# Peptides against a protein of PDB entry 3EFO: the designs that were tried, part 62

Target 1, 262 residues: chain A of PDB entry 3EFO
Amino acid sequence: SQLADLYKSCETDALINFFAKSAFKAVLHQPLKVIREILVNQTAHMLACYRKNCASPSAASQLILPDSMKVLPVYMNCLLKNCVLLSRPEISTDERAYQRQLVMTMGVADSQLFFYPQLLPIHTLDVKSTMLPAAVRCSESRLSEEGIFLLANGLHMFLWLGVSSPPELIQGIFNVPSFAHINTDMTLLPEVGNPYSQQLRMIMGIIQQKRPYSMKLTIVKQREQPEMVFRQFLVEDKGLYGGSSYVDFLCCVHKEICQLLN

## One batch from the design tools (peptide)

Design b1_p26_2_s3 (made by RFdiffusion4, then SolubleMPNN; from b1_p26_2, 15 letters changed)
Fold by OpenDDE base, seed 3:
Structure b1_p26_2_s3 (fold): chain B 262 residues (1-262), chain A 26 residues (1-26)
Amino acid sequence: as target 1 above (262 residues)
Amino acid sequence: SELEKAFMERLKQEVDELLAQLAAQR
């Protein structure tokens, strides 16, 4: 059917861009609570319509997403957790206003990265390869105390170091003997000159070249105070200030869908 | 696709109408 074809052709990235801009425009004249409710209801409604018209009735008890929208709940949850829609004490009014304005002008690709950051396991780099490592999901569960991760969302870049990061990698990146010796006040990596350092710098360069804004680098040590800021970018986790985990959000959406279909 | 464009336009219209209604209730 024409409707089935519509759902198959839908691009989640375009939808999230639309929802983001619509919501961020509405922030100027609507309560945040109302906006969030609209977004959740709209998401549930869209998925319910798909199930009603395209999916098998036998699967009514399960949250079955169309292929074209399989990641819609992920991005929608990220949108709902954004500081523009979910105010956080650590974010100033000016910063929220700035982010709102930025998103209002973002294209589909930029908004995708902004809401769901790229998290790269840097400790797995092959210095002989020019390929980027595969990104992992933005959750603490994907981090390792023995690992080093690079996170980028188009505006910020973080280099996260586990407490048990390999000394040889620390030496390679920072030219210091151990985790304790890393200076987190730096915003630029030293030019150590070894293959690993060069590879990391190349990766960072590639990421930066694809974005219109210069990303400031923040070095983050696990279990230190600045890590709390970093954790806010792990968008699939439960937020500190009312944001749901991805799993909890899925449950919420599923419940809403069932109500719509009953 | 043209079909997707039509869908997005309809979605936009629905959202705009909803927001307009909310604004009118204030």
Scores: peptide ipSAE 0.018, ipTM 0.448, DockQ to the pose 0.025
Fold by OpenDDE base, seed 4:
Structure b1_p26_2_s3 (fold): chain B 262 residues (1-262), chain A 26 residues (1-26)
Amino acid sequence: as target 1 above (262 residues)
Amino acid sequence: SELEKAFMERLKQEVDELLAQLAAQR
């Protein structure tokens, strides 16, 4: 089908950019409910098309989706959970307007990172390596109370610290003796000057250099109230303001697919 | 249906695998 051919030839990042801009343009003229339904429907149609035309139950070795498209449902859920598409009183009109305007001007690479942040386990840093640590999925399940994680979405940068973060790392990053002594009001890391601190700063620099905007740094301690802001960027989890977890989203899409194919 | 359920489960697996691969490349 034309739809199948289209999706096979498209990159996920480009599609998300397109869907995001289309949806964010539509919010000016269409109810949010309708927009969300359209996005879910589009996702379901895509998957239904692949199921019908490209997938065989007997072919366990065959991929359902091209590699470039496999993560589209994940990113689509992220789009659906964006504050622009949520009608919650907790989200200010100004914030929605701001986010909308930002995305409307974003390139493909920027929008991809914006909707699905990079989450890095920096507690495992090799100070001798010039490579970034392998990112983890944006879910609380991937965090560790013993870990320290850096999250970046091109606009914001968060340094999340587990309640049981190693004191030596805390000392290395903040020059304080313990988790309790970390000042979360700071927006800049101190220049401690040890290899770990330098490596972290280098990583932050690399991330920043790839983005057109200067990212604000927020220090987040686990179990403190400000952590709720950080959790909003764990996009695979259930959203604070009514957004679905990835699993819940898949269930929703599944129901839609059943309606299309049955 | 059972077919769609199986499809979604397989999709999830493929997505998980791809995400793992992509994460490892970053």
Scores: peptide ipSAE 0.023, ipTM 0.594, DockQ to the pose 0.045; fails the geometry check
Fold by OpenDDE base, seed 5:
Structure b1_p26_2_s3 (fold): chain B 262 residues (1-262), chain A 26 residues (1-26)
Amino acid sequence: as target 1 above (262 residues)
Amino acid sequence: SELEKAFMERLKQEVDELLAQLAAQR
């Protein structure tokens, strides 16, 4: 059917870009509550429509959706959790304005990365490999106290260190003997010169490559205050200032779908 | 309905799988 073809041809990255820009534009003249409701309703409607018109009832449990539609709820939730739409007092108006403006000018690829960051387990690096480590889901559940993770969203880059990060890696990256000696005020990694350091820098370079903005590096120690900021980029988790986890959002969408389809 | 519940459960599963794959490719 024509409708099925429409969904099959849907590109999530383009959609999220569109929804983001539309929502962020609407913020200027529409209540945030209304905007959020619209986004949720749109998500539910799209899924409900697909379920109703594209998926056979017998195959409902199998759910054959195009990949673009599968990930739509994830990205939509990320959008809903953005500071521009949450508008919590803990976030400055300037920050909201800044992010709003940034997104308004972002291309499709940039916005996708912005809303769903790349989180890389750096502690798993093989210095003999030129391949990037496989990214993990943006959730605290994927972190390890013994791990080191690099997060990037096109605007910010975080190097997160677990409290039990291997001293060898810490020394390799920072040239200090322990976790406690890491200076989190630095915005640049030292030129240590060992293979591990070089590889990490290479990875960072690759991530930075083709991005329109220079990402500021923030070094974050687990259980320190700056980690709170870092956690905001773990977009699948419940937000500090509101917003739902991915799972919670799905539940919300489910309720809406039920209302639509009864 | 039970169908919608199943739909959403499967959606979650599919999303998880897809995101895992996408993460691996990035």
Scores: peptide ipSAE 0.170, ipTM 0.744, DockQ to the pose 0.074; fails the geometry check
Fold by OpenDDE base, seed 1:
Parts: sequence; structure tokens; C-alpha cells
Structure b1_p26_2_s3 (fold): chain B 262 residues (1-262), chain A 26 residues (1-26)
Amino acid sequence: as target 1 above (262 residues)
Amino acid sequence: SELEKAFMERLKQEVDELLAQLAAQR
């Protein structure tokens, strides 16, 4: 069917870019509540139509969506949780305006990284490997108190350190004896000169190379106040300012689908 | 319905698998 062909040809990264720009344009003349409702409805409608027209009753136990569309709900939830679409007094008008302008000019690749950051377990680095560590999902559940993680979204870069992060890694990165001695006011890592430090700097360089904006580095210690800012980029978790977790969003979409199909 | 519930559960699983694969490629 034409619908099946359409769904197979859809690319989630292109769709989310389109929805983001459309929504951010609509912010100028429509209430935020209405925009959010439209986005949720569109997500539910697309999934409902696919279920109705492309999936057989027995398809529930099989792959039901093409790969290009499977992650659409994840990215849509990230869009809904963006500060531009949230009506919270804690978010400054300047920040909203800035992010709106940035996204309006972003290409597909840039917006993909912006809405779903890359989170890398730095504590697993092999200094003899030229490969980047495998990224983990952007959720607190994937963090470890014994770990060190690098998060990048194309605009910001965070180095998160667990309270029990290995002292030898701390020494390797910062040239200090312990977690307590790390200065979180620095925006650049020291050039310690050991293989681990060099590898980390190389990774940071690779992440920065293809991005149009220079990412400022923020060092974050677990359980300190600045960690709250970092947690906002764990996009699969519940938002601090009214955004839903990915799981909660799926539940919401499920209810909408039921209403459309029944 | 039970069919929609099953659909959403499978969707979640597929998304989880895909995200894991994508993460591994980065």
C-alpha cells in the first residue's frame, strides 16, 4: 500500500528535524499547550495508522515498525521536553530564544545529536584502542557511582564523575589525588601528558570535529549542585521542569492510540 | 485493547534494541 511504502521510506532523524522546526515556528503564534498536544497527537496518529494499515493481528509478536521509524517516540519526547516548548518560569526567555534560533538553523545530523545526546563511559577507555567507547542510553540508570562519563549534544560537553570514581583515573585526567580535589570551575582539561589523558582529549576532539559550534566543557561532580543541570540532558528520564520520562510518554501515546483505534 | 498493549510492548522492545545498537556504533 502507499501508506506502507511511506512508512518504510520515512527517516526518523529527518522527521524530528521537521517537527522541531515546525513546532518552534508555531511558538510565535500558538499556545505552547496546543503545540505539545499536536505533537503527541501526531505521534499517536502515525503509530496508530501504521498498526491499522501495515500490521497484521499476528504482527504483535514480530517487528512492527521499520528501523527508520522505531525511535520516533524517543526523539519526539525529547522535542517535547525542550525548553522552547516548556512553559516554566525557571527557564529564561533568553535561553528559549537562543535555543529556538539554534534549532531553526540546524541540519538533520545536528538536530539528532541535539535532542538525543551522546553519553560515553570514559572509565572504560582503552588507551591502546583508536575506537570510541560504546555510548550508553541517556538515563541515570546507565550511570555508575564508580564511573566517569562524557556527555555531548553538539552545544555542550559535560564530564560527569561519580563519587566513587577511580582515583587512578582522576589522577590521570586532572593530576589530583582524589575526587575532592577536582576543580569544577575549569573549562579545559589539564595537559597531564599520560596516555589516558591524551586518549580522552583525542575523544573530545573527535566529538568536536564535525560540530558547527564549539562545545564548552563543564566538569560535574555527582551529588553537587551543578549535577542538576547535567541531569536535564539525560533525556530518557523524567524532566526537572515538567517533561515526562520516555516510559511515561509511551504510556501516554498508548492511551491516544487506543482512542484512535477503538 | 490487548492487541494495542502488545503492540506498544513490542515497540518498546524494538526501540530499546535499536537504541542499544546505535549506541554501540558510536
Scores: peptide ipSAE 0.104, ipTM 0.673, DockQ to the pose 0.073; fails the geometry check

Design b1_p26_2_s4 (made by RFdiffusion4, then SolubleMPNN; from b1_p26_2, 14 letters changed)
Fold by OpenDDE base, seed 2:
Structure b1_p26_2_s4 (fold): chain B 262 residues (1-262), chain A 26 residues (1-26)
Amino acid sequence: as target 1 above (262 residues)
Amino acid sequence: DELKKEELEKLKEEVDKILAELAALA
């Protein structure tokens, strides 16, 4: 059907960009509570409409999404958890204003990365490969105490180190003998010159080259206080200052869809 | 760009699995 074709042609990245800009514009004139409710409702309605009009009747009890929209709930949850849409005293007005203005000018590619960061397992780097490691889901469940991960959202870059990260990698990246010797106050990696260091720097360079803003590097040690800031970028997890985990959000959306189709 | 596309595809696959699991519970 024409409607089915429309949904198939719809790109989630474009949708999230649209919803983000619309919501961030609305915050100037509408209560945050109303905006959040609208976003959830719109998500449910879109998906319900697709299921009703495009899916097979036999599958009406199941949540079916077209390929282009399968990740829509993920992005919508990320949007809902953004500081611009949260009224918490822990978040400064200046920060909200700053992020709002940034998103209002972002293209589709930038907003996609902004709302769903790239999380790369650095400890799995193949120094002989020019390919970037495959990104993992932005959740604590995907981290490992033995691992090292690079997170980037276009504005910030974090290098997260597990408490049991390999000493040889630590030596390779930081030129220090152990985890305890890593200086988290550094905003630049040393030029150690070994293959691991070179590869990591290359990856960071590639990520940076694609972004309009210079990303500040923050080194984060697991179980140290600054890790809490890093965890806020694990967008599929429950937010510290509000917002559901992705799974909880999916359940919420599913229930809403069922109600709409009753 | 190709790497980014591949990452998105993998993400979609995982999301699909989650959605399928949720649907099975309903």
Scores: peptide ipSAE 0.020, ipTM 0.472, DockQ to the pose 0.716
Fold by OpenDDE base, seed 3:
Structure b1_p26_2_s4 (fold): chain B 262 residues (1-262), chain A 26 residues (1-26)
Amino acid sequence: as target 1 above (262 residues)
Amino acid sequence: DELKKEELEKLKEEVDKILAELAALA
């Protein structure tokens, strides 16, 4: 239908870019609470309009999203949880200002990655393949104590290691015998020279090549203090400082939609 | 259909209003 075509033409990544820039500009003149409320309301209104005009009445009790906007709520939640719109004590004023300015200049692709990081299960790498592993959702529930994950958002890169990550992989990446021997102060991986190390470095290179900024690498061990910083990038989870989980956000949006349609 | 065309126009207007409102915040 023509209605469906209209929504299909409205690319989610472009929308989130626009929402982000508009909101980040508004931060200078409007209270954060007001900005967040407006964003939620606008999101709900857009989706309500779709349901009213495109969805069957029998499914009115369920949250129905158009194909082009299926990921809009998750990105919107990420935007709402960003330190520019949701202040966090561990983020300095300068850092918040810096991120605001960065986003104001980001293109669609960059902002998409910035708000929703890429999380790769690198412990599943096939050293004989040049294919990148499929990204997983940015949630702690997708991590494994036996796994090793690479997270990148265009500005930062994290290598997260589970407490039970395979010693052979640890040896392959760091040239040390065990998890306990990994030095988390390193910002560069050693050039071990084995196939796994080479493959990981290649993947990191590919990720970096598409980004305008050089990403700093942080090595993170599970259950150590620096992991708290890493967890802030698991954007689908509940934040430590008032940010909603994606599930909670969906519930909120659903309620708003129902109110609009009643 | 003419009816569907009208609905499309209404939807487009609604979206435009939302985007305009967002832009006005800046």
Scores: peptide ipSAE 0.008, ipTM 0.382, DockQ to the pose 0.024
Fold by OpenDDE base, seed 1:
Structure b1_p26_2_s4 (fold): chain B 262 residues (1-262), chain A 26 residues (1-26)
Amino acid sequence: as target 1 above (262 residues)
Amino acid sequence: DELKKEELEKLKEEVDKILAELAALA
């Protein structure tokens, strides 16, 4: 019962913050491969322990998670896919060092957003509402060629535009007649002055005000080269440089748990 | 094997619900 209480009181965001800082400290004296293996094993052991000690006998053969840790695997996979824990020549040492330093100083709320970005469907904005649109899962499957999405991770902000995004919204945001006329080199949205533009700017401002770091805006057109950078923040998808999709990671963890409980 | 697939699907559903709730609070 005491163990069950501990698991019930455990907060996933705090755990991820702890694991991230521990892993990022360990990179200074341990091989990356070893660190990744430890993180996966710790995740599996923790979940297996819960299943063994907290689950009902009738559910002993089932993969169940406490409510507070049901999202742990998705965040853990995001951590494992971070550039600091990946050994790829395409990632500069400076970038690794920079991100490591940032995460080492992040609080729980900041690290949560950093590892799992907020993805907002901007094309669904209600100009009469002050409420933010409901975020969607960070996956390409949730994007639409007819949509416009805002992604923020506390450090970067992306405005992604589908190739078939509504011309009226493009006109409202950028004051240009079509998708082709959008200048992706700009880092600030123009002050067009219409309700939609004002609402979008307000939303961006709200997101920025909640974060300690100033986020640079990058405008991304679907199917253009810069979209590749944007896709790296769709953390539930398969990583460009070897990271697993969330689904694949879940399968891996499930297998490990089963092995531990046999 | 089929039972394992069902368990995984249930887990995915639960995760989806939680993430949806978290998204709504943002």
Scores: peptide ipSAE 0.025, ipTM 0.572, DockQ to the pose 0.044
Fold by OpenDDE base, seed 4:
Structure b1_p26_2_s4 (fold): chain B 262 residues (1-262), chain A 26 residues (1-26)
Amino acid sequence: as target 1 above (262 residues)
Amino acid sequence: DELKKEELEKLKEEVDKILAELAALA
């Protein structure tokens, strides 16, 4: 049907951009609670409408999403968890204002990456490959104490190191003998010059080339206090400042959809 | 780009599995 085709052709990234900008405009005129409720309701209604009008009746009890919209809930949760919409006292007004303004000027591609960062397992790098490693889900559960991960959201770049990161990789990246010797105050990787270091730098370069802003690099050690900042970018996890985990959000949306469909 | 597309597809698959599981539990 025409309607089904419309839903299938819908681009999630464009929707998120639209919802983000709409919500961030609305914060100036509406209470945050209202905005959040609207976003959740709109999400549920869109998906419910799809199921009602595009899916088979026999599958009404199932949460079926069109291919192009399957990731809509996760991105919506990311939007809802953004500091602009949470507006917690722990977050400065300046930071909220800054992020709001940034998103208001972002294109579709930029906003997509901003709300759902790219998390790359750097420890799996093949120095002979020109391809980026496959991104993992932005959750603590996907990290490994033995791993090294690069996170980028278009504005910030984090290099996260597990407490048990391979010494050879640490040596390759930082030219230090162990995890304990890594200086987390640095914002630039040293020019070590080995193939692994070069590959990592290449990857970072590729990521940076696609973004209009120069991303600040932050080195993060697992279990150190600054890791908390990094964890805020693991958007599928439960937010420190009141945001739901993706799973919890999914449950909420699912229940609402079921209620709408009766 | 192709890389982003592939990553998105993988994400969609994972999300689909989660959604399916939730639906089954409901």
Scores: peptide ipSAE 0.022, ipTM 0.480, DockQ to the pose 0.681

## One batch from the design tools (peptide)

Design b1_p27_1 (made by RFdiffusion4)
Fold by OpenDDE base, seed 2:
Structure b1_p27_1 (fold): chain B 262 residues (1-262), chain A 27 residues (1-27)
Amino acid sequence: as target 1 above (262 residues)
Amino acid sequence: SAAEEEVLASVVVDTSLYDPDAPKLPL
């Protein structure tokens, strides 16, 4: 059917880009609450339409996502949690304006990375491999106290260090003997010259490639105050400023779909 | 959490309209 073809050919990243730009444009003329409601409704309507017209019969308790839109909910939640769409006093008007303008000019690839960061487990890095480590889901549940993770969203880069990060890796990356000796005020990694350092720098270089902005590096130690900023980029978790977790959003979308279909 | 896993388990990706030529997203 025509609808089936539409869902088959759906480019979710392009759709998110469109929704983001539309929403961010609307911010100037409509209340944020209304914009958020529209986005949720649109998400629910699209998925309800699929379930009704394209999907095979399934239990009402299930949330059916077409393969082409399997990441739609997570990206939509990220969009909804963006500071531009949040009215919180903790978020400056300047920050909202800045991010709004950035997204308005972003291509599909840039917006995809912006809304859902890459989170790479650096502690599992194979120095002999030419491949990037597989990204993990942007959630605290995927972090480990023994781990070192690199997060990048096209604008910022974070190197997160667990409190129990391997001293060998710390030495390899920072040329210091322990976690306690890491200076979090530094914005550049030292050129230590060992395979671990070189590999990490290579990865950072790859991530920086084809990005319109030079990403500022922030080194974050677990349980230190700056970690709060880092956690904001764990987009599948509950937001600091009232945003929903991915799970919560799924429940919300599912509920709305059910309402539309009943 | 267990509750979160239950919700996630309720999500079904329908591959009936899978397009092998479609761009793949990282997730």
Scores: peptide ipSAE 0.359, ipTM 0.851, DockQ to the pose 0.470
Fold by OpenDDE base, seed 5:
Structure b1_p27_1 (fold): chain B 262 residues (1-262), chain A 27 residues (1-27)
Amino acid sequence: as target 1 above (262 residues)
Amino acid sequence: SAAEEEVLASVVVDTSLYDPDAPKLPL
């Protein structure tokens, strides 16, 4: 059917880009609460329509996502949690205006990376491999106190270090003997020259490649004050300003779909 | 948490309309 073909060919990244730009345009003349409600409603309606018209019969307790939209909810939640759509007084008007303007000019590939960062387990690097490590989900549950992670969203780059990061890796990356000796004020990694350092720098270069903006590197130590900024980019978790986790959002969407179909 | 895992387990990706030639997303 025409509807089935539509869902088959659906490009979630394009949809998110469209929704983001539409919402950010609407901010100028509509209340934020209304905009957020519209986005949730649109998400629920699209998925309800699929369940009604395209999906095989299933238990009401299940949330059915077409393959083409399997990541729609997570990206939509990221959009909803963006500072542009939040009414929190802690967020300056200038910051909202800045991010709004940035997204309004982003292409599809840029916006998806912006809303859902790439989080790479650097501690698992194979210095003999030319492949990037597999990204993990952007949640604290995926971090490890023994791990080192690189996060990038096209605008910012963070190197997060667990409190129990391997000393050999710390030595390899920073040329210092321990976690405590790492200077978090640095914005560039030292030229240590060993294979691990070179590989990490190569990876950072690949991530920076084809991005319209130069990403500033921020070194983040676990449990230090700057980690709070880093945690804002763990988009599947609850937001700093009370935004929903991905799981919470899934529940919300599922409930709304059920309401639409009952 | 167990509750979170239950919610995630209730999510079903329907592959009946899967297109192998469709662009791949990171997630």
Scores: peptide ipSAE 0.361, ipTM 0.853, DockQ to the pose 0.473
Fold by OpenDDE base, seed 1:
Structure b1_p27_1 (fold): chain B 262 residues (1-262), chain A 27 residues (1-27)
Amino acid sequence: as target 1 above (262 residues)
Amino acid sequence: SAAEEEVLASVVVDTSLYDPDAPKLPL
């Protein structure tokens, strides 16, 4: 059917780019609440239509996602949680204006990375491999106190260190004896020269490659104040300024789909 | 949490319309 072909050929990253730009344009002439409601409704309607017309019969308790749109909900939630669409006094007008302008000019690949960052467990690095470590989901549940993680969203780069990070890795990256000695004011990693340091620098270079903006590096220690900024990029978790977790959003979407189909 | 896992387990990805030639997203 024409609908089946449509869902088969659907490009979620392109859809998110379109929805983001449409929403960010609408911010200039529509209330934020209305814009958010429209985005949720659009998500629910697309998925309800699939369930009604394309999907095999299933229990009402299940949320059915076509393969082509399996990541649509998570990206849509990230869009909804963006500062441009939030009415919080803690978010400056300048910040909203800045991010709005950035997204309005982003291509599909850039907007994808912007809304859902790459989170890499660099403590698992194989210094003999030229491949990037497999990214983990952007949630605190995927972090470890013993781990070191690199996060990048095309604009910012964070190196997060657990309080129990291995001293040998700390020495390898920073050339200091312990976690306490790490200087978080640094925006560049030292050139220590060992294989691990070189590999990490190479990975950072690969991530920066082909990105339109130079990503500033921020070193973040677990349980220190700057970690709060880092946590804002754990987009699957509950947002600082009232945004839903991914799980909460799934429940919301499922409920709305059920309402549309019952 | 167990509750979160239950919600995630209720999500079903329908691969009946899967296109192997379609661009793959990182997730």
Scores: peptide ipSAE 0.357, ipTM 0.845, DockQ to the pose 0.472
Fold by OpenDDE base, seed 3:
Order: sequence, then C-alpha cells, then structure tokens
Structure b1_p27_1 (fold): chain B 262 residues (1-262), chain A 27 residues (1-27)
Amino acid sequence: as target 1 above (262 residues)
Amino acid sequence: SAAEEEVLASVVVDTSLYDPDAPKLPL
C-alpha cells in the first residue's frame, strides 16, 4: 500500500529536523506547554496510524515501532528536553535564543548529532584499528567508573573519565601517573606520541571533520562539579529540570497511542 | 530497574517493512 511504502521510506532524521524547526519557530508565538503537547501528539498519531494500518495485530501492552522509526521516540524526547522548549532556569534568554537560531539553520546531519550526541567508549580502543569505536547509548547506565568516554554533539566535545580509569590509559592520554594528576582546565590533549594517544587524536579529528563548528574539548572527572554539565548530554536519562527519561517517554507515547486506538 | 526493563521489553521493532538499502542512522 501507499502508506506502507511511506513508512518504509521514512527518514527519522529528516522528521526530527522538521519537527525541531517547526517547534522552534512556534516558540515565538505559542506557549511552550502547547508546543510540547503538539509534538507528543504528532508522535503518537504517526505511530498509531502505523499500528492501525500497517502493523500485524499485536498485544495492547506492546509498543510497535516500524523499523524506519525505531529511533523516532528517543530523538523526539531529546527535542522535548531541549532548553529552548523546557526553558531551563540556568539557561539565559540569550543562550536560548542562540540555540534556537542554530537549530533553525541546521541540516539533517547536524540536527541529529545535536539532539543525540555521539558517546564513544575510548577505553575499548583497538590501537590497530582505524575504525571508530561503536557508540553507546547516551545514559549513565552505559558509563563505567573504570571507563573513559568521548562525547560530541557537534558543538561541544567532552572527555569523561571514571574515578577508577586505568592508570595506564591515563598515562597514555595525559602523560600523568594518576587520575588525581589530570588537569581539567586543559582544552587540548598533550601530544604524548604513543599509539593510544595517536588513535584518540585521530578519532577526535574524524569527529571534528565535516562539522561546521569547532568543538572545544572539556575534560571531565567523574564526581567533580563539572560532571553535572556533562550529564545533561546523557539525553536518555531523566532531566534535572523536568525532562523525562527515554523510558518515561515511551510510556507516555504508548499510553497516548492506546487512547487513540481505543 | 525492573520496571524500566519491563517497559523496554514491551517495545517491538517491526521489521516487516525493513529495507536493507535504507540509510542507517547511528542508533
């Protein structure tokens, strides 16, 4: 059917780009609460339509996502949790306006990275491989006190270090003997020259490639105050200022779909 | 949590319309 073909060819990244720009334009004329409600409704309607017209019969307790939209809910939740739509108190009016304008000019590739950061487990690097490590989900549950992670969203880059990060990796990256010796005020990694350092620098270079903005590096130690800023980019977790976790959002969407179909 | 696992387990990705030639997103 034509509808099946539509869902088959659906590009979630393009949809999120469209919804983001539409919502951010609407901020100038409509209450934030209304905008958020519209976005949730649109998400539920699209998925309800699929369940009704394209999906095979399934239990009401299940949330059915077409393959082409398997990441739609997580991206939509990221959009809903953006400071432009939540109006977080720690964000100034000027910063909110700036972020709004940035998104209004973003292409599809830029917006997807902006809303859902790339989180890479650097501690698992194969120094013999030229490939990027596989990204993990942006949640605290995917972090490890023994791990080192690189996060990038096209505007910011963070290197997060667990309190129990291996000393050999710390030595390899920073040329210091321990976690305590790492200077978090640095915005550049030292050129240590070993294979691990070279590989990390290469990865950072690849991430920076084809991005319109130069990402400033922030080094973050677990359990230090600056980690709170980093945690805001773990977009699948519950937000500090009213944003839902991905799981909570799934429940919300499922509930609304059920209401539409019953 | 157990509750979170239950919610995640209830999510089903329907591959009936899967297109192997479709662009892959990072997720």
Scores: peptide ipSAE 0.363, ipTM 0.852, DockQ to the pose 0.470

